# Peptides against a protein of PDB entry 5YCA, part 45

Target 1, 132 residues: chain A of PDB entry 5YCA
Amino acid sequence: RSLPAERNPLYKDDTLDHTPLIPKCRAQVIEFPDGPATFVRLKCTNPESKVPHFLMRMAKDSSISATSMFRSAFPKATQEEEDLEMRWIRDNLNPIEDKRVAGLWVPPADALALAKDYSMTPFINALLEASS

## One batch from the design tools (peptide; aimed at target 1 Q28 M56 R100)

Design b2_p28_8 (made by RFdiffusion4)
Pose (drawn by RFdiffusion4):
Structure b2_p28_8 (pose): chain A 132 residues (1-132), chain P 28 residues (1-28)
Amino acid sequence: as target 1 above (132 residues)
Amino acid sequence: TAAENKAALKKQLEEGKIDQLLYDALTE
């Protein structure tokens, strides 16, 4: 599949061990109407533009926001490119919708498949292994 | 509902319990 032409330089090496990234993750409880949910997040900063994005994980089922991954991976992505990629995820992977939180959320195996596609493997590995 | 979830999150943002980046990540 086509992907945005440019990638976040933070992701220039898919093979680095992830041990140092785990302690950078944070668990956070967020209140919703029914009620609290726990997330794990990792702040990822583009080393050139310095623009940050969060990678998100839901602690209950370890679902990963594929939307957060995409937005962090491709700085100049158009809305059309994002729409195309979310359609591809729906058609080829196993996402879930949560009424409470927007975006496409995928199980760990699907998150890792996308991480390979986006060259984000060490970061997703760290997010998945972090304490909740 | 989706509107109720967004309102709850907006309240947490206004109270400084979450920042704009986290709010966007959860609502967009």

Design b2_p28_8_s1 (made by RFdiffusion4, then SolubleMPNN; from b2_p28_8, 13 letters changed)
Fold by OpenDDE base, seed 5:
Structure b2_p28_8_s1 (fold): chain B 132 residues (1-132), chain A 28 residues (1-28)
Amino acid sequence: as target 1 above (132 residues)
Amino acid sequence: SREEAIEALRKQLEAGKIDELMFEALTK
């Protein structure tokens, strides 16, 4: 597959130690009609555009939002490019679509595979290891 | 339903319990 040409410069080095990022994660309980759910989030800001995004993990099953990963990684991606990648994820990984929240959510192993592709490994490792 | 979930999130946003980034992350 072809990923967008320009990547968020925040992710220029995929070999960074992830441990300093762990305490930057925050757990938050969200109230839904059918009950509360805890999410762990990591705020990632593009150092050039100054646009922030949350990388998101469902605390209970450790699912990661692939959609949030893509949007953070590729700030200039077109909707078509996003759609193509989301289709690729559906075809090649095991995403879930939770009725409560938007986007494609993938299990930890899939998230790390995407992280490698997007050069986000330290950030996803931190997100996965953070307490909830 | 999804719509009910979004409405719940919107109420929490308006109440200041969640911020705009969180709302966007969960609804878009």
Scores: peptide ipSAE 0.763, ipTM 0.961, DockQ to the pose 0.943
OpenDDE base, seeds 1, 2, 3, 4: peptide ipSAE 0.763, 0.763, 0.762, 0.763; ipTM 0.961, 0.961, 0.961, 0.961

Design b2_p28_8_s2 (made by RFdiffusion4, then SolubleMPNN; from b2_p28_8, 12 letters changed)
Fold by OpenDDE base, seed 1:
Structure b2_p28_8_s2 (fold): chain B 132 residues (1-132), chain A 28 residues (1-28)
Amino acid sequence: as target 1 above (132 residues)
Amino acid sequence: SREEAIAALKAQLAAGKIDEEMYRALTE
């Protein structure tokens, strides 16, 4: 598949130690009509543009928002490029679409596969290991 | 429903229980 040409400079080194990122994650309980759900988020700021993006995890099943990953990794991606990648995810991974929240969410193993493709491994590891 | 979920999120945003950044992350 074809990923966008420009990647967020924040993710230039996929081999970084993820442990310092763990304390930067934040858990929050969100109330939905069918009950509460805890989400863990990690703020990721593009060092050039200074624009932040939030990586998101559902605490209970550790599902990660692939949409948030893509948008953080490829801040200049077109909607067409995003749609293409989301279709690829649907065809090749095991995403879920939760009516409570937007985006495509993937299980931890799939998230780490995407993280490798997007050069986000330390950030996704931290997000997955953070307490909730 | 999705609409009810969004309404719940909006209410929590209005009440200051969640911030705008969290709201966007869950609705966009």
Scores: peptide ipSAE 0.741, ipTM 0.959, DockQ to the pose 0.843
OpenDDE base, seeds 2, 3, 4, 5: peptide ipSAE 0.740, 0.739, 0.739, 0.741; ipTM 0.958, 0.958, 0.958, 0.958

Design b2_p28_8_s3 (made by RFdiffusion4, then SolubleMPNN; from b2_p28_8, 12 letters changed)
Fold by OpenDDE base, seed 4:
Structure b2_p28_8_s3 (fold): chain B 132 residues (1-132), chain A 28 residues (1-28)
Amino acid sequence: as target 1 above (132 residues)
Amino acid sequence: SAAEARAALEAQLAAGEIDEEMYRALTE
C-alpha cells in the first residue's frame, strides 16, 4: 500500500517515552440509546499547523479508531488515500464498524501495528494504558 | 440505529454534556 507523503511532524520520533502522555488522556461516558459507553481520547496537535486531532479508544474492549489515527498522522491526505488505507485495513487487519460511532475501529494489536506504520507508537501506547 | 445514536450525541452536545471536540471525534 501507499501511505500519504506528508506526515504530521508531531510523530517524527516513534521511540519517545509514552508515559508523559498518559495523564493527558481523558475518559468520558457517552449515553447511547442502547446504554452508556466510555471513550478515552488523546488530543494530538500538529506543532506546525496547530490543528488538533483526537485519538479515540473504546474503553471496554480497547478498540482504537484507525480513522482518527490516519487523519492525525496524515493531515494532507486526500479522501482517496484515506479510502485506500481503510480498504487495506479491512483486508489485512481485524476492524469493526460500530453503528453508534463513525470510523473504522481496530483491536489493540492492530492499532499498534498501524502505530508503527504511522510512527505513532508512543501515542497509541499512552491511549491504551490510560485509565477509564 | 445509527441515526438514533447520532441523535443522542446531538442532544448531549446541545446540553453541554459533551464538547464539540468529542462530538467531532465520534461523528467523523
Scores: peptide ipSAE 0.740, ipTM 0.959, DockQ to the pose 0.833
OpenDDE base, seeds 1, 2, 3, 5: peptide ipSAE 0.740, 0.739, 0.739, 0.739; ipTM 0.959, 0.958, 0.958, 0.958

Design b2_p28_8_s4 (made by RFdiffusion4, then SolubleMPNN; from b2_p28_8, 12 letters changed)
Fold by OpenDDE base, seed 2:
Structure b2_p28_8_s4 (fold): chain B 132 residues (1-132), chain A 28 residues (1-28)
Amino acid sequence: as target 1 above (132 residues)
Amino acid sequence: SAEAARAALEAQLAAGKIDEGLYRALTE
C-alpha cells in the first residue's frame, strides 16, 4: 500500500514515552437509542497547522477509530489515499463497522499495528491505557 | 439504525452535551 507522503509533525518520534499523554485523554458517555456508550478521546493538534483531531476509542471493547488515526496522521491526504488505506485495513486487519458511529474501527492489536505504520504508537498506547 | 443514532448525536450537540469536535469524530 501507499501511505500519504506528508505526515503530521506531531508524530515525528514514535519512541516517546506515552505516559504523559494518558491524563490528556477524556472519557464521555454518549447516549444512543439502544443505550449509553462510553468513548475515550485524545485531542491531537498538528503543531504547524494548529488543526486538532480527536483520536477515538470505544471504552468497552477498546476499539479504536482507524479513520481518526489516518486523518490525524496525514493532514494532506487525498480522499483516494484514505479510501485506499481503508480498503487495505478491511482486507488485512479485523475492522468493525458500528452502525451507531461513522468510520472504520479496529481492535487494540490492529490499532497498534496501524500506529506503528503511522508513527503514532505513544498516542495509541495512551488512548488504550486511559481510564473510562 | 444509523439514522436514529445520528439524530441522537445531533440532539446532544444541539443541547451542548457534546462539542463539535466529538460530534465530527463520531459522524465523519
Scores: peptide ipSAE 0.723, ipTM 0.955, DockQ to the pose 0.925
OpenDDE base, seeds 1, 3, 4, 5: peptide ipSAE 0.723, 0.722, 0.721, 0.722; ipTM 0.955, 0.955, 0.955, 0.955

## One batch from the design tools (peptide; aimed at target 1 V101)

Design b2_p29_3 (made by RFdiffusion4)
Pose (drawn by RFdiffusion4):
Structure b2_p29_3 (pose): chain A 132 residues (1-132), chain P 29 residues (1-29)
Amino acid sequence: as target 1 above (132 residues)
Amino acid sequence: ELETLEEELEKLEEELEILEEATHQLETD
């Protein structure tokens, strides 16, 4: 599949061990109407533009926001490219919708498949292993 | 019946505000 032409330089090496990234993750409880949910997040900063994005994980089922991954991976992504990629995820992987939180959420195996596509493996590995 | 509908409306407004705050906290430090 086509993907946005440019990638976040933070992700120029998919093979680095992830041990140092785990302690950078944070668990956070968020209140919703029914009620609290726990998330794990990792702040990822583009080393060139310095623009940050959060990678998100739901602690209950370890679902990863594929939307958060895409938005961190591709700085100049158009809305059309994002729409195309979310359609591809729906058609080829196993996402879930949560009424409470927007975006496409995928199980760990699907998140790792996408991480290989986006060259984000060490970061998703760290997000998945971090304490909740 | 009118008072029951006003209470339901206030409850929905509060739930909307909680969702907006949760979204804000997920996207900021």

Design b2_p29_3_s1 (made by RFdiffusion4, then SolubleMPNN; from b2_p29_3, 13 letters changed)
Fold by OpenDDE base, seed 4:
Structure b2_p29_3_s1 (fold): chain B 132 residues (1-132), chain A 29 residues (1-29)
Amino acid sequence: as target 1 above (132 residues)
Amino acid sequence: EEEEEEEREEEEEEEEEIMEEARRKLLTD
């Protein structure tokens, strides 16, 4: 598959220690028609553009928003590139359907696979290890 | 005293904005 050419410079080093990022995560309870659900978020700011994105995890089953990962990793991506990647995820990984929330969500193992592809491993490790 | 109250209100508003931004991004494409 073809990933966008430009990546968020925040993710220039995929080998960094993730531990310092853990306390930067925040838990948030969101009310839905079928009841409350807790999410964990990590604010990731592009150091050049200063545009923030939130990486998102469902606290209960640790599902990660692949859409949030992609949008954070590839600030210049076209809608066509995003659609292509989301289709690839549907075809090759194990996305989870949750109509309460937007985007495509994947289990932890798939999130880490995507993190390697997007050079986001420290950030996804931190998001997965953060308390809820 | 008034400055301390203003600073606290600004911090609370900032946290609310961050939480609402995260909520909006979660619920919309």
Scores: peptide ipSAE 0.150, ipTM 0.640, DockQ to the pose 0.033
OpenDDE base, seeds 1, 2, 3, 5: peptide ipSAE 0.148, 0.145, 0.127, 0.138; ipTM 0.643, 0.642, 0.638, 0.642

Design b2_p29_3_s2 (made by RFdiffusion4, then SolubleMPNN; from b2_p29_3, 17 letters changed)
Fold by OpenDDE base, seed 4:
Structure b2_p29_3_s2 (fold): chain B 132 residues (1-132), chain A 29 residues (1-29)
Amino acid sequence: as target 1 above (132 residues)
Amino acid sequence: MEEEERREEEERRREEEIMREAARKLETD
């Protein structure tokens, strides 16, 4: 597959220590028709454009939004590029179906695989290790 | 640093309130 050419400069170094990012994560409880659910979120701001995106994790099963990862990593991506990547994820990884939430969600192992592809490893590690 | 943390917390609270009010479907970004 082909990923967008321009990546968020926030992710210039995939080898950074993730531990300082852990306390930056925040838990949030959201009510749904079937009851409350807790999410963990990490605010990621593009240092050049100053546009923020939130990486999202479901606290219960540690599923992570691949859609949020992609949008944060590739700020100039087209909708077509996003659609192509989401199709690739559906075909090659193990996305979880949850009609309560928007986007495509994947288990931790898949999220880390995507993180490597998107150069987001420290951020996804922090998101996974944060308390809920 | 404290001002930035305060602003971040306020933003988080606003977003939480919006999501709680909607209480339908969580948006990603």
Scores: peptide ipSAE 0.033, ipTM 0.583, DockQ to the pose 0.054
OpenDDE base, seeds 1, 2, 3, 5: peptide ipSAE 0.034, 0.029, 0.032, 0.037; ipTM 0.577, 0.534, 0.584, 0.569; seeds 1, 3, 5 fail the geometry check

Design b2_p29_3_s3 (made by RFdiffusion4, then SolubleMPNN; from b2_p29_3, 17 letters changed)
Fold by OpenDDE base, seed 1:
Structure b2_p29_3_s3 (fold): chain B 132 residues (1-132), chain A 29 residues (1-29)
Amino acid sequence: as target 1 above (132 residues)
Amino acid sequence: DEEKRRREEEEKEREEEIMKRAQEQLLTD
């Protein structure tokens, strides 16, 4: 598959220690028609554009939003590029359907695989290790 | 003490805004 050419400069180094990012994660409860659910978020600001985007994890099963990862990693990606990647994820990984929330969600192992592809490993490790 | 209260209120407001933004991102395609 082909990923967008321009990547968020925040993710220039995939080998950095993730532990300093853990305390930057925050948990919050969202109310849904079927009850409350806890999410863990990590605010990631593009150092070039200064635009923040949140990486998201569901506390219950540690599913992570692949859509949020993609949009954070590739801020200039077209909708077509996103759709292509999401299709690849559906065809090659194990996405989890959750109609309560936006985007395509994947289990931790898949999230880490994507993180490697997107050069986001420290951020996803931190998000997974953060308390809910 | 007044300054402390002011800072706490500002922090609260910032967190509320962040929570709102996160929720919007979470619920918006």
Scores: peptide ipSAE 0.546, ipTM 0.863, DockQ to the pose 0.049
OpenDDE base, seeds 2, 3, 4, 5: peptide ipSAE 0.542, 0.541, 0.544, 0.545; ipTM 0.861, 0.861, 0.862, 0.863

Design b2_p29_3_s4 (made by RFdiffusion4, then SolubleMPNN; from b2_p29_3, 18 letters changed)
Fold by OpenDDE base, seed 4:
Structure b2_p29_3_s4 (fold): chain B 132 residues (1-132), chain A 29 residues (1-29)
Amino acid sequence: as target 1 above (132 residues)
Amino acid sequence: SEEERRRREEERRREEEIMRRAQEQLETD
């Protein structure tokens, strides 16, 4: 598959130690019609554009928002590019669609696979290891 | 299509709500 050409410079080095990012994660409880759910989030700011995105994890099953990963990783991606990637994820990984929340969510293993593709491994590791 | 557009708008709205709530909590941390 083809990924967008330009990537968020925040993710220039996929080999960085993730442990300093763990305490930067925050848990939050969000109310839904069927009850509350806890999420863990990590604020990721593009150092050039200064535009922040939150990487999101569902605390209960550790599902990660692939959509948020993609949008953070590829700040200049078109909607068409995003759609193509989300289709690829649907076809090749094990996504979960939660009607309560937007985007395509994936299990931890899939998130780490995507993290390699997007050069986000330290950030996803931190997000997964953070407490809720 | 109109249906696709509507779906995207709904998804965007839901995501924006989560982001808004996340930001609000960060400000109170």
Scores: peptide ipSAE 0.112, ipTM 0.634, DockQ to the pose 0.106
OpenDDE base, seeds 1, 2, 3, 5: peptide ipSAE 0.017, 0.019, 0.101, 0.017; ipTM 0.421, 0.428, 0.628, 0.437; seed 2 fails the geometry check

Design b2_p29_4 (made by RFdiffusion4)
Pose (drawn by RFdiffusion4):
Structure b2_p29_4 (pose): chain A 132 residues (1-132), chain P 29 residues (1-29)
Amino acid sequence: as target 1 above (132 residues)
Amino acid sequence: SSIEKQAREMFPHVSDEDLEKLIAEWEAE
């Protein structure tokens, strides 16, 4: 599939061990109407533009926001490119919708498949292994 | 900011006060 032409330089090496990234993750409880949910997040900063994005994980089922991954991976992605990619995820992987949180959320195996596509493997590995 | 936009887009069902607190915490980080 086509993907946005440019990638976040933070992701220039998909093979680095992830041990140092785990402590950078944070668990956070967020109140919703019914009621609290726990998330694990990793702040990822583009080393060139310095623009940050959060990678998100739901602690209950370890679902990963594929939307957050995409937005962090491709700085100049158009809305059309994002729409195309979310459609591809729906058609080829196993996402879930949560009424409470927007975006496409995928199980760990699907998150790792996408991480390889986006060259984000060490970061997703760290997000999946972090304490909740 | 990018963090504010992400938080508002991702958490539409968080109350206004709690969403503002969340955004502030994340931006401070």

Design b2_p29_4_s1 (made by RFdiffusion4, then SolubleMPNN; from b2_p29_4, 9 letters changed)
Fold by OpenDDE base, seed 3:
Structure b2_p29_4_s1 (fold): chain B 132 residues (1-132), chain A 29 residues (1-29)
Amino acid sequence: as target 1 above (132 residues)
Amino acid sequence: SEIERQLREMFPKVSEEELARLIAEEEAE
C-alpha cells in the first residue's frame, strides 16, 4: 500500500523510549446511551502546526483508534488517502465492531503494526501501557 | 475547537452534555 508522503514531524523517530509518554495519558469514563466505558487518551501535538490529535484506547480491551492514528501521523493526507488506508486496514487487519465509536478501532497487536508503519511506536506503546 | 471536533467524530452517540464535560476536563489540564 501507499501511505501519504508527508508525516507529522512528531513521529520522526520511532525508536524513542515510550516511558516518558505514559504519564501523559489520561483516562476518562465516557457515558454512552447504553452505559459507561473508560477510554485512555494521549494528546499528540504537531510541533510545527501546533494542531493536537488525540490517540485513543478503549481501556477494557485496549482497542485503539486507527483512524486517529492515521490522522495524527499524516496531517496533510487527503480524504482519498485516508479512505484507501482504512480499506486496507479492513482487508488486512482485524478492526473490531463497536457501535459506540466511529472510525476503525483495532486490537493492540494491529495497533502496534500500524504504529510501526506510521512511525508512532513509542506513542502507541505508551497508550497501551497507561493505567485506566 | 480541535478536541471538540475529534471527540464528536469519534463518539457520535455521546450526548452534547457529555461531550461538553469531556472537553472541559481535557481543557482543564
Scores: peptide ipSAE 0.717, ipTM 0.949, DockQ to the pose 0.730
OpenDDE base, seeds 1, 2, 4, 5: peptide ipSAE 0.715, 0.715, 0.714, 0.716; ipTM 0.948, 0.948, 0.948, 0.948

Design b2_p29_4_s2 (made by RFdiffusion4, then SolubleMPNN; from b2_p29_4 with S2A K5E H13Q D16E D18K K21E W26L)
Fold by OpenDDE base, seed 3:
Structure b2_p29_4_s2 (fold): chain B 132 residues (1-132), chain A 29 residues (1-29)
Amino acid sequence: as target 1 above (132 residues)
Amino acid sequence: SAIEEQAREMFPQVSEEKLEELIAELEAE
């Protein structure tokens, strides 16, 4: 598949040590109609545009927001490019269904596969290892 | 803000009061 040409310069080096990012993650309990759930987040700011995106993990099952990953990685992506990637994820990975949240969410193994494709491996490793 | 937009989009079931608390925490980070 093809991905957008321009990538967030924050992710220029996929080989960096992820451990310094772990303490930057934050856990938060969010109240939903059917009860509370804990999420872990990592703030990722584009060093050029200064636009932040939060990478998000459900603490309980470690599902990761693929939508947030894509939007953070490809700040100039068109809606069509996003739609194509989300369809690819549905067809090739194992997204979960959770009515409490929007976007596509994937299990840890799939998140790491996407992280490799998006050059986000250190950030996703940190997000997955952070405590909740 | 960009953060507010992201939070509102991601959590459609969260009450307005709780969402505002969440957004405040995100923006303070």
Scores: peptide ipSAE 0.698, ipTM 0.947, DockQ to the pose 0.907
OpenDDE base, seeds 1, 2, 4, 5: peptide ipSAE 0.698, 0.695, 0.698, 0.698; ipTM 0.947, 0.946, 0.947, 0.947

Design b2_p29_4_s3 (made by RFdiffusion4, then SolubleMPNN; from b2_p29_4, 8 letters changed)
Fold by OpenDDE base, seed 3:
Structure b2_p29_4_s3 (fold): chain B 132 residues (1-132), chain A 29 residues (1-29)
Amino acid sequence: as target 1 above (132 residues)
Amino acid sequence: SSIEQQLREMFPSVSEEELARLIAEEEAE
């Protein structure tokens, strides 16, 4: 498949050590209409545009927002490009079903596969290893 | 803010008060 041409310069090096990012993650208990659930967030700021994006993990099952990964990785992506990638994820990976969240959320193995494609491996490793 | 919009979109069932709390906690750290 093809991905957008322009990538967030924050992710220019996929081989960096992820451990310094672990303490930057933050766990929060979010109150939903049907009860609380813990999420872990990692704030990722584009060093050029200064626009921040949160990478997000459900603490309980470690599902990660693929939509947020894509939007952070490809800040100039068109809606069509996003739609195509989301369809690819549905067809090739294993997105979960959870009515509390929007976008596509994928299990850890799928998140790491996407991280490799998006050059986000250190950030996703940190997000997965962070305590909740 | 951009962060507020992102959280609102990710968690559409969360109340405005809860959303505000989440944002405030992020800004405090």
Scores: peptide ipSAE 0.722, ipTM 0.949, DockQ to the pose 0.650
OpenDDE base, seeds 1, 2, 4, 5: peptide ipSAE 0.721, 0.718, 0.718, 0.722; ipTM 0.948, 0.947, 0.947, 0.948

Design b2_p29_4_s4 (made by RFdiffusion4, then SolubleMPNN; from b2_p29_4, 8 letters changed)
Fold by OpenDDE base, seed 1:
Structure b2_p29_4_s4 (fold): chain B 132 residues (1-132), chain A 29 residues (1-29)
Amino acid sequence: as target 1 above (132 residues)
Amino acid sequence: SSIRQQAEEMFPKVSPEQLEKLIAELESE
């Protein structure tokens, strides 16, 4: 696969300590037609463009939105590049099926694999460790 | 806003009321 060339400068260092990010996460209960579910989010702001993206975790099973990860990591990606990556995820990882949400959501191990590819490891670790 | 668009795209099946509640929380950060 071919990832976009330009990456969000927020993710310039994949080796930083993730623990300071844990208390920055927020939990929220969202009501769906079939009942409530808790999501945990982490606000990630591009330091150059000042555009925020929210990384998202389903609290119960710790599934993480790969779509949000990609969009945060690659702010100048084309739709074609996103589509290509989403297809790769479907073919090579283990995305879940959840009718309540859109985009691709992956289990924690897959999220961490993507985080390594996108240089987002501290942020995904924090998101996974945050309380709900 | 970008935040609103993100919420709408991620949660297409929530009620308008729940969506607005979510967006309000996101924008408060």
Scores: peptide ipSAE 0.730, ipTM 0.955, DockQ to the pose 0.873
OpenDDE base, seeds 2, 3, 4, 5: peptide ipSAE 0.727, 0.728, 0.727, 0.729; ipTM 0.954, 0.955, 0.954, 0.955

Design b2_p29_5 (made by RFdiffusion4)
Pose (drawn by RFdiffusion4):
Formats: C-alpha cells, sequence, structure tokens
Structure b2_p29_5 (pose): chain A 132 residues (1-132), chain P 29 residues (1-29)
C-alpha cells in the first residue's frame, strides 16, 4: 500500500533494543462518564521539527491507537492519506472502536505489524511492555 | 418523527464533542 512519502526521523532505525524506552512511558488514569480508564503513553519528539506526538495504549486490553502511530510516523500526512490508511487497517487488520476514545485501536499483534510498516518497532515494543 | 431526528442529531454531536475533548486530553502534557 502507498504511505506518506516522508517519515519522522525519530524512526530511522527499526532494530534498536527498546529497553531504554520503557521507563519513558507513563501510565495515566483518565475519567470518563462510566468511569475511569487507564492508558499508557509514550511521548515521541521529532528530532528535527521538535513537534511531539503521543503513542497511546489502553491498559485494559493492551489495544494500541493506530491513529496515534500514524500521526507520529508521518509528519506531512494529508487527511486523505490518513483516511486511506485507516480504511486499510479496517480492511486488513482487526481494529476496535471504543465509544469513549476516538481513533482506530488495534491489538498488540496488529500494532507490531503496523510498527514494522512505519519503522516504529522499538517504540511500540516499549509501549507494550511498560507497566500500566 | 422530526423531533426524534433532531434529538438523535444532538446526541451524535455531543458524542463527537466528548471524543474531541478526550482526544485533546490524552494528547496533552
Amino acid sequence: as target 1 above (132 residues)
Amino acid sequence: EEEEEEEEEEEEEEEEEEKEHYTELLNSD
């Protein structure tokens, strides 16, 4: 599939061990109407533009926001490119919708498949292994 | 029927606003 032409330089090496990234993750409890939910997040900063994005994980089922991954991976992604990629995820992987949080959420295996596509493997490995 | 359609549109709009709020909250420091 086509993907946005440019990638976040933070992701120029998919093979680095992820041990140093785990302690950078944070668990956070967020209140919703029914009520609290726990997330794990990793702040990822583009080393060139310095623009940050958060990678998100729901602690209950370890679902990963594929939307957050995409937005972190492709700085100049158009809305059309994002729409195409979310359609592709829906058609080829196993996402879930949560009424409470927007975006496409995928199980760990699907998140790792996308991480390979986006060259984000060490970061998703660290997000998945971090304490909740 | 028209009043039911208006109530459904309002519920959808509220749900969208909540999602936008929580998206901002999750992606903030």

Design b2_p29_5_s1 (made by RFdiffusion4, then SolubleMPNN; from b2_p29_5, 12 letters changed)
Fold by OpenDDE base, seed 1:
Structure b2_p29_5_s1 (fold): chain B 132 residues (1-132), chain A 29 residues (1-29)
Amino acid sequence: as target 1 above (132 residues)
Amino acid sequence: MEEEERRRREEEEEERRRLEEVEELLNSD
């Protein structure tokens, strides 16, 4: 597959120790028609554009929003590039369908595979280990 | 052993600096 050429400078180093990032995560209860659900989020700011994006995890099953990862990692990606990557995820990984939430969500193992591809491993590890 | 220890310290300091930079970009209060 082909990923966007330009990546968020925040993710320039995939080898960082993730443990110091854990306390940066925040849990949030969100109300849905079928009841409340807890999410864990990590605010990631692009150091060049100063635009923040939230990486998101569902607390219950630890699913991660692949869409949030992609949008954070590739600030100049086109919609077509995003669509292509989301299709690749559907075809090659194990995304879940949850009509309550927007975007494409994947289990932890898939999230870590994507994190390696996007150079986001420390951030996703922190998000997965954070308390909910 | 001293050379290895020196190298280890330098790597640790570099890691700390990189982490501090990243932390400043995350969830600013």
Scores: peptide ipSAE 0.254, ipTM 0.718, DockQ to the pose 0.012
OpenDDE base, seeds 2, 3, 4, 5: peptide ipSAE 0.023, 0.252, 0.239, 0.236; ipTM 0.514, 0.712, 0.711, 0.708

Design b2_p29_5_s2 (made by RFdiffusion4, then SolubleMPNN; from b2_p29_5, 15 letters changed)
Fold by OpenDDE base, seed 2:
Structure b2_p29_5_s2 (fold): chain B 132 residues (1-132), chain A 29 residues (1-29)
Amino acid sequence: as target 1 above (132 residues)
Amino acid sequence: MEKEKEEEEKKKKEEEERLKEVEKLLESD
């Protein structure tokens, strides 16, 4: 598959130790019609645009928002490029559909596979290991 | 042995500096 050409400079080094990033994550309880759910989020700021993106994990099943990963990794991606990648994920990985939340969510193993492709491994490891 | 330790220490320092730079771009405590 083809990924966007320009990547967020925040992800220039995929080999960083993720452990110090764990405390930067924050747990948040969100109320839904069917009750509360806990999410873990990591605020990642693009050093060029200064626009923050939140990487998101559902605490209960550790699902990660692939949409948030893509948007953070590829700040200049077109909607068409995003749609193509999300379709690829649907066809090749094991996405989870949760009607309570927007975007495409994937299990931890798939999230780490995407993290390697997007050069986000330390950030996703930290997000997965953070307490909720 | 001594040169190897110095190289490892240098590598560790460089990694720590890169990590601190990244931390500035993440959510603060």
Scores: peptide ipSAE 0.261, ipTM 0.701, DockQ to the pose 0.012
OpenDDE base, seeds 1, 3, 4, 5: peptide ipSAE 0.250, 0.202, 0.225, 0.283; ipTM 0.698, 0.662, 0.680, 0.712; seed 5 fails the geometry check

